# Peptides against a protein of PDB entry 2ODG: the designs that were tried, part 19

Target 1, 89 residues: chain A of PDB entry 2ODG
Amino acid sequence: MTTSQKHRDFVAEPMGEKPVGSLAGIGEVLGKKLEERGFDKAYVVLGQFLVLKKDEDLFREWLKDTCGANAKQSRDCFGCLREWCDAFL

## One batch from the design tools (peptide; made by RFdiffusion4, then SolubleMPNN)

Design b1_p12_2_s1 (from b1_p12_2, 6 letters changed)
Fold by OpenDDE base, seed 3:
Structure b1_p12_2_s1 (fold): chain B 89 residues (1-89), chain A 12 residues (1-12)
Amino acid sequence: as target 1 above (89 residues)
Amino acid sequence: SEEAEEAERAFK
């Protein structure tokens, strides 16, 4: 499916210290909720993604339960991390 | 979503 420029910018380079809000599907509202739960950097969410063994259903359910992400937001975030991992992990 | 639109707008 079609990706956003935000997605393309994220998957194009090493993650480094990018904030959680740099993830596709994560805006100001979801970003703040994630930060309040201790997920302040994109690599912390990556860690959760990897702990869940890259399982889409588990990750998207976790994201929904953690910050209230809807189906599109969780799909965009999952796809962003999956493609980053395919390129760099 | 409204939040997704906010994200894209903030990014641009």
Scores: peptide ipSAE 0.092, ipTM 0.660, DockQ to the pose 0.033
Fold by OpenDDE base, seed 4:
Structure b1_p12_2_s1 (fold): chain B 89 residues (1-89), chain A 12 residues (1-12)
Amino acid sequence: as target 1 above (89 residues)
Amino acid sequence: SEEAEEAERAFK
């Protein structure tokens, strides 16, 4: 139920050019894998989130398949983008 | 996972 400080820092402001690793749930290992697949910026992952119509199951499955995110990591990343969109989109 | 735990420990 509670969020991380990383989550709060991300959802507090426009994401601009923030790297993919600034997303909640995305650490160094997952970040590198995402970067290798072309998802180097948080806004690129946001794009995928939006293409998937903000669907939680689809996004979390995509993240798992793309970088090997576990359930907590994909949940944190999804929640991070959802709340960012609620605030700024 | 270990990576998730490391990330959480590094920046909660």
Scores: peptide ipSAE 0.088, ipTM 0.659, DockQ to the pose 0.032
Fold by OpenDDE base, seed 5:
Order: structure tokens, then sequence, then C-alpha cells
Structure b1_p12_2_s1 (fold): chain B 89 residues (1-89), chain A 12 residues (1-12)
């Protein structure tokens, strides 16, 4: 499947201080919910992704439980972090 | 979802 421009923009460069809303699949609604739980920066979600040892099912379940992400949103977010790690980690 | 629709409009 093809990726979004938002995905390509995120994976193209170092993450730095990008907000959580810069992650593919994370819009304003999910972003605010993540921020309320302490996940305000994309790198904090990256941390959780790494703690879960990059496991897709565990991460997508966590994202759903944490902010209510649906299947597409969690898939897009997971793919975004996976490809970023392939490039920069 | 509205979230996905907003993202599509912004980034296509």
Amino acid sequence: as target 1 above (89 residues)
Amino acid sequence: SEEAEEAERAFK
C-alpha cells in the first residue's frame, strides 16, 4: 500500500522535537488525548514503540487503549515509526 | 473517521 505525504514528511528527517501530532495516523483528536496522557512529543511515542520491542500487535493495541486509535490510525502510526527507525536508529 | 478525513484533506 502507498503512504501518505504526512508519513513521508515524518520519515524523511530526524525527529527532533516534533509534536506527537506529526506522526502519521495521529490527528488533532488523537494528539490531544495522547498529550493528556503525557505523550506530547513524537519521541515519547517512539520510546513506547521501543519499549514494546517494535512489536506491531502490542504497539497498536497500546495506541488503541491509550487514545482510541482505530485500525487504520494505529497501522499508519506504527508504519511511520518503523520506517523512521529503519532510516535513523 | 473525521480524523482520517482531516488528514486526507491536509496531506492528500
Scores: peptide ipSAE 0.090, ipTM 0.656, DockQ to the pose 0.030
Fold by OpenDDE base, seed 1:
Structure b1_p12_2_s1 (fold): chain B 89 residues (1-89), chain A 12 residues (1-12)
Amino acid sequence: as target 1 above (89 residues)
Amino acid sequence: SEEAEEAERAFK
């Protein structure tokens, strides 16, 4: 499959203090919902991703339950974190 | 899932 520019921008460099909205699949609506739940930075969502042992089904289910992400959004977000980890973790 | 719910509680 192909990736978005947003995905490529995220996986290309260290995560640092990037906001949660910088994650692929996470727009303004989902980002605000995540922020309200305490997931304001991308690295906090990364933390959850790692706690779930990088399991795709568990992470995507969590993301759906937490902010209402649809299948594409959760897939994009998961892929973004997976590939970032492959590069930097 | 139980794991997802447990993780959610841990971060709240």
Scores: peptide ipSAE 0.031, ipTM 0.627, DockQ to the pose 0.149

Design b1_p12_2_s2 (from b1_p12_2, 5 letters changed)
Fold by OpenDDE base, seed 5:
Structure b1_p12_2_s2 (fold): chain B 89 residues (1-89), chain A 12 residues (1-12)
Amino acid sequence: as target 1 above (89 residues)
Amino acid sequence: SKEAELARKAFE
């Protein structure tokens, strides 16, 4: 399965202070909802990903419940964080 | 799971 350029840009370098909207699958709509819930930086969502022990089903369900992400959006976001962790964690 | 429950409540 292919990835987006947004995904490739994110996984290629340390995430630093990148906003939550830089995550693959997270656009303007989902980004605003995540920010309203306290998830303003990509690293905060990374923290959630790690607290959930990198479990795909738990993370994707959480993302859906938190910001209304659909199946593709949650898949893209999960894959983005998984591959970032494989490279940098 | 416990992890999911704790994580969901972390920022509420």
Scores: peptide ipSAE 0.146, ipTM 0.801, DockQ to the pose 0.140
Fold by OpenDDE base, seed 2:
Structure b1_p12_2_s2 (fold): chain B 89 residues (1-89), chain A 12 residues (1-12)
Amino acid sequence: as target 1 above (89 residues)
Amino acid sequence: SKEAELARKAFE
């Protein structure tokens, strides 16, 4: 599958203090909903990803339930975090 | 899922 430039930009470097909206699949709409739920930084979503043991189905279900992400958005976000972790963890 | 539910509760 083809990745976006947003995905490539995220996985290429340390996450640091990047906002939640920097995650692939997370635009302004989903980002604002995540921020309202306490997920203001990408690393907080990373934390949830790790708590769910990097499980794709669990993470994508959680993301859908938490901010209303559709299948593509949750796939893109999961893939973004998976590849970042493969590079930096 | 139950696991996802527990994860959410832990965060809150």
Scores: peptide ipSAE 0.141, ipTM 0.795, DockQ to the pose 0.147
Fold by OpenDDE base, seed 1:
Structure b1_p12_2_s2 (fold): chain B 89 residues (1-89), chain A 12 residues (1-12)
Amino acid sequence: as target 1 above (89 residues)
Amino acid sequence: SKEAELARKAFE
């Protein structure tokens, strides 16, 4: 699958304090909803991703339930975290 | 659900 530049920018370097909106698939709308639920940093979403044992279906379902992400948004976000973890975890 | 069980371990 083809990835976005946003995805490539995220997976290329340590996550640090990057905001949740830096995740591929997470725009301003979803980002705000995630922040309101306490997921203010990308690393908090990473934490959820890891607690869900990197399971794609579980994570994408969670993201949908938490912020209303559609299929593409959840796919992009999952792929972003998966590839970041492959590089840095 | 398994998702709910795992999620509740992640964030309060």
Scores: peptide ipSAE 0.142, ipTM 0.801, DockQ to the pose 0.192
Fold by OpenDDE base, seed 3:
Structure b1_p12_2_s2 (fold): chain B 89 residues (1-89), chain A 12 residues (1-12)
Amino acid sequence: as target 1 above (89 residues)
Amino acid sequence: SKEAELARKAFE
């Protein structure tokens, strides 16, 4: 698979206070929906990812149910968090 | 799943 520059920018450094929209696969539309549900920072979505034990199917299903992410968006977001964790966790 | 249920409960 190929990655975006947005993905590479996210996985290259500590997450800090980055907004949820900094995650690969999360654009303006999905970001707004996530923020409305209380997921305003990327680290809140990271928390959900970790509580789901980094399970791809569970996380992608959750993301779809929570903000309406399609298959590509959920795949990009999952991959972004997986690779960030591999580097920093 | 059990994990998904736990995750939703934790965030609430």
Scores: peptide ipSAE 0.137, ipTM 0.802, DockQ to the pose 0.169

Design b1_p12_2_s3 (from b1_p12_2, 4 letters changed)
Fold by OpenDDE base, seed 3:
Structure b1_p12_2_s3 (fold): chain B 89 residues (1-89), chain A 12 residues (1-12)
Amino acid sequence: as target 1 above (89 residues)
Amino acid sequence: SKEAEEARKAFE
């Protein structure tokens, strides 16, 4: 599938302290909602991704329920974390 | 799902 530059920038290097908004599919609106729920850093969302055992359906459902992500946003975010983990985990 | 709900409760 086609990826964005934002996706490529994220998966290319260690995550460090990157904000949640650095994740592909997470813009200003979704980022603010995630931050309000305690997910201020990308690594916190990574933690949720891992707790859900990298399951796509579970993660995307969680993301939709948590911040209102649509299908594309949740797909982009899932793919971003999956590929980061494949490279660095 | 059940798993997602449990994960949310664990974080909150």
Scores: peptide ipSAE 0.052, ipTM 0.722, DockQ to the pose 0.147
Fold by OpenDDE base, seed 1:
Structure b1_p12_2_s3 (fold): chain B 89 residues (1-89), chain A 12 residues (1-12)
Amino acid sequence: as target 1 above (89 residues)
Amino acid sequence: SKEAEEARKAFE
């Protein structure tokens, strides 16, 4: 499959303090919902991704339940974190 | 799932 420029921008460099909205698949709507639940930074979502042992089904289910992400949004977000971890973790 | 739920509860 193809990736977005947003995905490529995220996976290309250290995560640092990037906001949750910098994750592929996470727009303003989902980002605000995540922030309200305490997931304000991308690294907090990364933490959840790692706690779930990088399991795609578990993470995508969690993301859907937490902020209402649809299938594409959760796929994009998962892929973004997976690729980042492959590069930097 | 159980794992996802436990992770959420631990964070909250």
Scores: peptide ipSAE 0.057, ipTM 0.729, DockQ to the pose 0.145
Fold by OpenDDE base, seed 2:
Structure b1_p12_2_s3 (fold): chain B 89 residues (1-89), chain A 12 residues (1-12)
Amino acid sequence: as target 1 above (89 residues)
Amino acid sequence: SKEAEEARKAFE
């Protein structure tokens, strides 16, 4: 499957202080919900991704439960973090 | 899942 430009932009460079909305699959609606739950930066979501041991099912379920992400959104977000970690972690 | 719930509780 193809990736979005948003995905490519995220995985291409260090995460730094990028907002949570920079993650593929996370738009303004999901981003605001995540921020309300304390996930204001992409690296906080990365932290959750790592706590869940990079498990796709666990992470995607968590994301759905936390902000209401649908299947595509959670897939895109997971893939974004997975590829970033493969490159930089 | 149990793991996801535990992770969520740990964060809160």
Scores: peptide ipSAE 0.054, ipTM 0.726, DockQ to the pose 0.145
Fold by OpenDDE base, seed 5:
Structure b1_p12_2_s3 (fold): chain B 89 residues (1-89), chain A 12 residues (1-12)
Amino acid sequence: as target 1 above (89 residues)
Amino acid sequence: SKEAEEARKAFE
């Protein structure tokens, strides 16, 4: 499958202080819910991704349970973090 | 899953 420009923009450079909403699959609705749960920066979600040992099923389930992400949103977000880690971690 | 739930609880 092809990726979005949002995905490409995220994986192309260091994460820095990018907000959680910069992650592919995370729009305004999901972003606000994540922020309310303490996940205000993309690197905090990265931390959760790493705590779950980069496991796709675990991460996508967590994201769904945490902010209500659907299958596409969780897949996009997972792919975004996976490819970022491949480049920078 | 158990792992996801535990990770969330640890953060919150």
Scores: peptide ipSAE 0.057, ipTM 0.723, DockQ to the pose 0.143

Design b1_p12_2_s4 (from b1_p12_2, 5 letters changed)
Fold by OpenDDE base, seed 1:
Structure b1_p12_2_s4 (fold): chain B 89 residues (1-89), chain A 12 residues (1-12)
Amino acid sequence: as target 1 above (89 residues)
Amino acid sequence: SSEAELARKAFE
């Protein structure tokens, strides 16, 4: 599937202190909701991704439950973290 | 799922 420029920008470099909104699939609306729940940095969501053992269904379900992400948003976010981990983890 | 719920609780 085709990825977004946002995805490519994220997976191209160490994520450092990037805000949660830098993740593909996470716009301003979802980003604010995630921040309110304590997921203010992309690396915190990465932590959740890793705690869930990179399981797509578990992560996407969690993201939906946590911030209301739809199927595309959760797919994009999962793919973003998966490919980042493939490159840097 | 139970795993996702446990992960959420652990973070909180």
Scores: peptide ipSAE 0.148, ipTM 0.797, DockQ to the pose 0.147
Fold by OpenDDE base, seed 3:
Structure b1_p12_2_s4 (fold): chain B 89 residues (1-89), chain A 12 residues (1-12)
Amino acid sequence: as target 1 above (89 residues)
Amino acid sequence: SSEAELARKAFE
């Protein structure tokens, strides 16, 4: 599948203190909902991704339940974290 | 799933 520039920008470098909204698939609406639930930084969502052992179905289900992400948004976010981990973890 | 529920409870 094709990726966005937002995805490529995120995967290209260490994530550091990047906000949750820097993740592909996470726009202003989903970002605010995640922040309200305590997921203020991209690395906090990374933590959840790792706790779920990088399982796509579990992570995408969690993201949907947590912030209302649709299928494309959860797919983009999962792919973003998977490829970041492949490069840096 | 049960795993996802457990992960949510651990964070909150």
Scores: peptide ipSAE 0.146, ipTM 0.796, DockQ to the pose 0.143
Fold by OpenDDE base, seed 2:
Structure b1_p12_2_s4 (fold): chain B 89 residues (1-89), chain A 12 residues (1-12)
Amino acid sequence: as target 1 above (89 residues)
Amino acid sequence: SSEAELARKAFE
């Protein structure tokens, strides 16, 4: 599978204070919903990803339940965090 | 899942 430029931009550098909307798969709609639930920064979603022990099914289910992400959006977001962690964690 | 639900509650 190919990745988006958004994915590549995210995984290429430290996360810092990047907003939640910087995550691949998280657009304006999902980003606003996540922010309303307290996930304003990408690193907060990273925290959830780590609490779920990087489990794909658990994370993608959580993301769906939390902001209504569809299968592609949750896949893209998971892949983004997985590859970022592989590089920097 | 129960794990996902627990994680959500922990964050709240």
Scores: peptide ipSAE 0.150, ipTM 0.795, DockQ to the pose 0.145
Fold by OpenDDE base, seed 5:
Structure b1_p12_2_s4 (fold): chain B 89 residues (1-89), chain A 12 residues (1-12)
Amino acid sequence: as target 1 above (89 residues)
Amino acid sequence: SSEAELARKAFE
């Protein structure tokens, strides 16, 4: 499968203070819902990803439950964080 | 799962 430019932009550099909406699969709709739940920065979602021990099924289920992400959105977001961690963590 | 539930409780 191919990745988006948004994915490539995210995994290319340190995360810093990037907003949650910078994550692949997280658009304006999901981003707003995540922000309302306290997940305003990408690194907060990264924290959840790590607490779940990088487990794909657990993370994607959490994301769906938290903001209503569909299968593609959760896949894209998971892949984005996985590849960022492979590069920088 | 228990892991997902724990993660949510930790944040909330």
Scores: peptide ipSAE 0.149, ipTM 0.800, DockQ to the pose 0.147

Design b1_p12_3_s1 (from b1_p12_3, 8 letters changed)
Fold by OpenDDE base, seed 1:
Structure b1_p12_3_s1 (fold): chain B 89 residues (1-89), chain A 12 residues (1-12)
Amino acid sequence: as target 1 above (89 residues)
Amino acid sequence: DEEVQKLLEESV
């Protein structure tokens, strides 16, 4: 599948202090919901991704349950973190 | 369209 520019912008550089809304698939609505749950930075969601051992089904289910992400949003977010990790971990 | 996809990712 093709990626978005948002995805490419995220995976191209260290994420540093980027907000959770910088993740592909995470817009204003989902970002605010994640922030309310304590996931204000992309690196906090990365932490959850790693705690779940990069398991796609578990992570996407968690994201759905946490902020209401649909299938495309969770897939995009997962792919964004997976490729970032492949580049920087 | 990449622009549309980007907007969709950022819209919700």
Scores: peptide ipSAE 0.245, ipTM 0.789, DockQ to the pose 0.029; fails the geometry check
Fold by OpenDDE base, seed 2:
Structure b1_p12_3_s1 (fold): chain B 89 residues (1-89), chain A 12 residues (1-12)
Amino acid sequence: as target 1 above (89 residues)
Amino acid sequence: DEEVQKLLEESV
């Protein structure tokens, strides 16, 4: 499967202060829900991703439970963070 | 279509 431009834009550079909505699979609706839970920046979600030891099932389940992400959204978000970490961690 | 995919990622 091919990636989106949003994914490519995210994984191409250090994420810095990028908002949570810059993550692939995270739009305005999911982004606002994540922000309400304290995940206002992409790096905060990265933190959760790392706390879960980069486990796909655990992360995708967490994302679903936290903001209501569907299977595609959670897959896209996970893949985005995984590839970013492979490049920059 | 990449544009459609982008909208699906960013609009929800």
Scores: peptide ipSAE 0.238, ipTM 0.780, DockQ to the pose 0.029
Fold by OpenDDE base, seed 5:
Structure b1_p12_3_s1 (fold): chain B 89 residues (1-89), chain A 12 residues (1-12)
Amino acid sequence: as target 1 above (89 residues)
Amino acid sequence: DEEVQKLLEESV
């Protein structure tokens, strides 16, 4: 499947202090819910992604349970972090 | 459309 420009913008550079809403699949609604749970920066979600050992099913389930992400949103977010890690980790 | 997709990702 093709990726969005938001995805490409995220995976193109070190994420630094980018907000959680910079992740593909994470908009204003999901971003606010993640922030309320303590995941205010993209790197905090990256941390969870790594704690789950980059497992797609576990991460997508976690994202759904944490902020109510649907299948497309969780897939986009997972793919965003996976490709970022391939480039920079 | 990529522009529409970007808006959708950032809107929800």
Scores: peptide ipSAE 0.237, ipTM 0.782, DockQ to the pose 0.028
Fold by OpenDDE base, seed 3:
Structure b1_p12_3_s1 (fold): chain B 89 residues (1-89), chain A 12 residues (1-12)
Amino acid sequence: as target 1 above (89 residues)
Amino acid sequence: DEEVQKLLEESV
């Protein structure tokens, strides 16, 4: 599948203090919901991704349950974190 | 469509 520019921008560099909304698939609505649950930075969601041992089904289910992400949003977010980890972890 | 993808990712 093709990626978005947002995805490419995220995976191209260390994420540092980037907000949760910088993740592919996470816009203003989902970002706000994640922030309300304590996931204000992209690295906090990365932490959850790693705690779930990079399992796609578990992560996407968690994201859906946590902020209401649909299938495309959760797929994009998962792919974004997976590719970032492949490059920098 | 790059622009549509960006809008979908950033607006929701």
Scores: peptide ipSAE 0.244, ipTM 0.786, DockQ to the pose 0.029

Design b1_p12_3_s2 (from b1_p12_3, 6 letters changed)
Fold by OpenDDE base, seed 5:
Structure b1_p12_3_s2 (fold): chain B 89 residues (1-89), chain A 12 residues (1-12)
Amino acid sequence: as target 1 above (89 residues)
Amino acid sequence: DEEIEELLEESV
């Protein structure tokens, strides 16, 4: 599969204080829902990704349950974090 | 178009 420009922008540099909405697959609606649950920064979602030991099924299930992400949104978000970690972790 | 689909998904 090809990646989006949003994905490429995120994985290209340290994430620092980037908002949760900068993650691939996370738009304004999903971003607001994540923020309301305490996941306001991309690095907080990264934390959950790491707590789940980078397991794709567990992370995508969590994202769906937490903000209502569909299959494509959760796949894009997972891939974004996986490739960021490969580059910077 | 895949790019348009991605933009639509990330619009929500």
Scores: peptide ipSAE 0.259, ipTM 0.817, DockQ to the pose 0.027
Fold by OpenDDE base, seed 2:
Structure b1_p12_3_s2 (fold): chain B 89 residues (1-89), chain A 12 residues (1-12)
Amino acid sequence: as target 1 above (89 residues)
Amino acid sequence: DEEIEELLEESV
């Protein structure tokens, strides 16, 4: 499958202080729900991704349970973080 | 349209 422009923009550079909403698959509603849970920055979600040892199933399940992400949204978010890590970790 | 679908998913 092809990636979105949002995905490409995220994986192309260090994430720095980018908001959680900059993650592929995360829109305004999901972003606000994540922020309410303490995940205001993309790097905080990255932290959770790493705590879960980059496990796709665990991360996608967590994202679904945390903000109500559907299968596509969780897949896009996971892929975004995976590719960013491959490039910058 | 795939691009529209992606934008719809990320608009929520």
Scores: peptide ipSAE 0.248, ipTM 0.809, DockQ to the pose 0.027
Fold by OpenDDE base, seed 1:
Structure b1_p12_3_s2 (fold): chain B 89 residues (1-89), chain A 12 residues (1-12)
Amino acid sequence: as target 1 above (89 residues)
Amino acid sequence: DEEIEELLEESV
């Protein structure tokens, strides 16, 4: 499958203090909902991704339940974190 | 266009 420019920008470098909204699939509305739940930085969502042992179904379900992400948004977010981890973890 | 569709999804 093809990736977005946002995905490529995220996986190209260490994420550092990047906001949650820098994750592929996470726009302004979903980002604000995540921030309200305490997930203000991309690395906090990375933490949840790792706690769920990188399981795609569990992570995407969590993201849906936490901020209302649809299937496309959750897939993009999962793929973004998976590829970042493959490169930097 | 797939690029536009992805950008629209990330607009929310």
Scores: peptide ipSAE 0.262, ipTM 0.819, DockQ to the pose 0.027
Fold by OpenDDE base, seed 3:
Structure b1_p12_3_s2 (fold): chain B 89 residues (1-89), chain A 12 residues (1-12)
Amino acid sequence: as target 1 above (89 residues)
Amino acid sequence: DEEIEELLEESV
């Protein structure tokens, strides 16, 4: 499977204070919805990803329920966090 | 046009 440039940019370096919108699959609308729920930084979503023990189905379901992400958006976001963790966690 | 599809998904 191919990845987006946004994905590659995210997984290439420590995420630091990157906004939630820096995550692959998360645009302006989904980003705002996540921010309204308290997930304003990418590392907060990372926290949820880790609390769910990196379970793909649970995370993608959570993302769908939290911001309305579709299957592609949730897959891209999950893959982005998984690969970041493989490199830096 | 996979890149365009990705950009469209990330536009929302």
Scores: peptide ipSAE 0.260, ipTM 0.816, DockQ to the pose 0.028

Design b1_p12_3_s3 (from b1_p12_3, 7 letters changed)
Fold by OpenDDE base, seed 4:
Structure b1_p12_3_s3 (fold): chain B 89 residues (1-89), chain A 12 residues (1-12)
Amino acid sequence: as target 1 above (89 residues)
Amino acid sequence: SKEIEELLKKSV
C-alpha cells in the first residue's frame, strides 16, 4: 500500500502542537472547516479518533459529516492516526 | 449515526 510523504512525516514523530492540516488527507479546504468546528490541532482530531475507539467506519463517517471529507481523504486521515497510535500510544 | 452520538457524549 502506498502512503504519502505527508503521512510518513506525521507518523514518524510525536504529534506535539501540529495543526490539523498536518494530518494526511486534510488539505487547506478541510483544515479550515475543521478549525471552524473547533478542531484546530491534530491532537483534537486524535481525541475524536480515540473516543470512537479507533473504529474506522465510525471515524471516517464522522470526518465526512464534520468537514465533507471524501473517501480517499478520510481513508488517508484514518490511516495516519492509526499508524501514529501504533507507534506512540 | 446513533453510535457516534452516544460515544461523543463522553467528550463533554
Scores: peptide ipSAE 0.180, ipTM 0.783, DockQ to the pose 0.153
Fold by OpenDDE base, seed 3:
Structure b1_p12_3_s3 (fold): chain B 89 residues (1-89), chain A 12 residues (1-12)
Amino acid sequence: as target 1 above (89 residues)
Amino acid sequence: SKEIEELLKKSV
């Protein structure tokens, strides 16, 4: 599976205070919608990912319902958080 | 889904 540079940049280091838009699959449009719903930092979305027990279907459905993410966007975001957790959690 | 709602309720 191929990944973007944005994905690689995110999974390579602790996420700290990175904005939600730093997540792979989350561009300007989705980022603004997430911020409006209270998800301003990447770690807040990480929190939802963990609450949903890292389940791909549940997380991707949640992301779609929350900000309108399409299949590729939700897949990229899920993969980004999964690989970050594998490295740092 | 209902499952998502139940899991998210545990967060708050």
Scores: peptide ipSAE 0.194, ipTM 0.792, DockQ to the pose 0.154
Fold by OpenDDE base, seed 2:
Structure b1_p12_3_s3 (fold): chain B 89 residues (1-89), chain A 12 residues (1-12)
Amino acid sequence: as target 1 above (89 residues)
Amino acid sequence: SKEIEELLKKSV
């Protein structure tokens, strides 16, 4: 499957202080909901991804439950974090 | 899910 430029931009470099909205699949709507729940930075979502042992089903379910992400949004976000971790973790 | 809840509890 193809990836977005947003995905490619995220996985290409260290995460640093990037906002949660920098994650593929996370637009302004989902980003604001995540921020309201304490996830203001991408690295906080990364933390949950790691706590869930990088499990796709668990992470995507969590994301849906937390901010209302649909299947594509959660897939894109998961893939973004997975590939970032493969490169940098 | 229950599994997610248990894993997240460990992170706090």
Scores: peptide ipSAE 0.193, ipTM 0.792, DockQ to the pose 0.154
Fold by OpenDDE base, seed 1:
Structure b1_p12_3_s3 (fold): chain B 89 residues (1-89), chain A 12 residues (1-12)
Amino acid sequence: as target 1 above (89 residues)
Amino acid sequence: SKEIEELLKKSV
């Protein structure tokens, strides 16, 4: 599979205080919905990813239920966090 | 799902 530049930019460096919208698959629409639910930083979503034991199906379902992400958006977001964790966790 | 709910509850 191919990745976006947004994905590559995210996985290339420590996450720090990056906003939730910096995650691949999370645009302005989904980002605002996540922020309204308390997931304002990428590291908060990372927390959910880890609590769900890095399980793709569970995480993608959670993301869909939380902000309405479609299949591609949830795939991109999951892949972004997976690759980041592989590099830095 | 129930599994998601239970896993998330552990961190609350």
Scores: peptide ipSAE 0.198, ipTM 0.795, DockQ to the pose 0.154

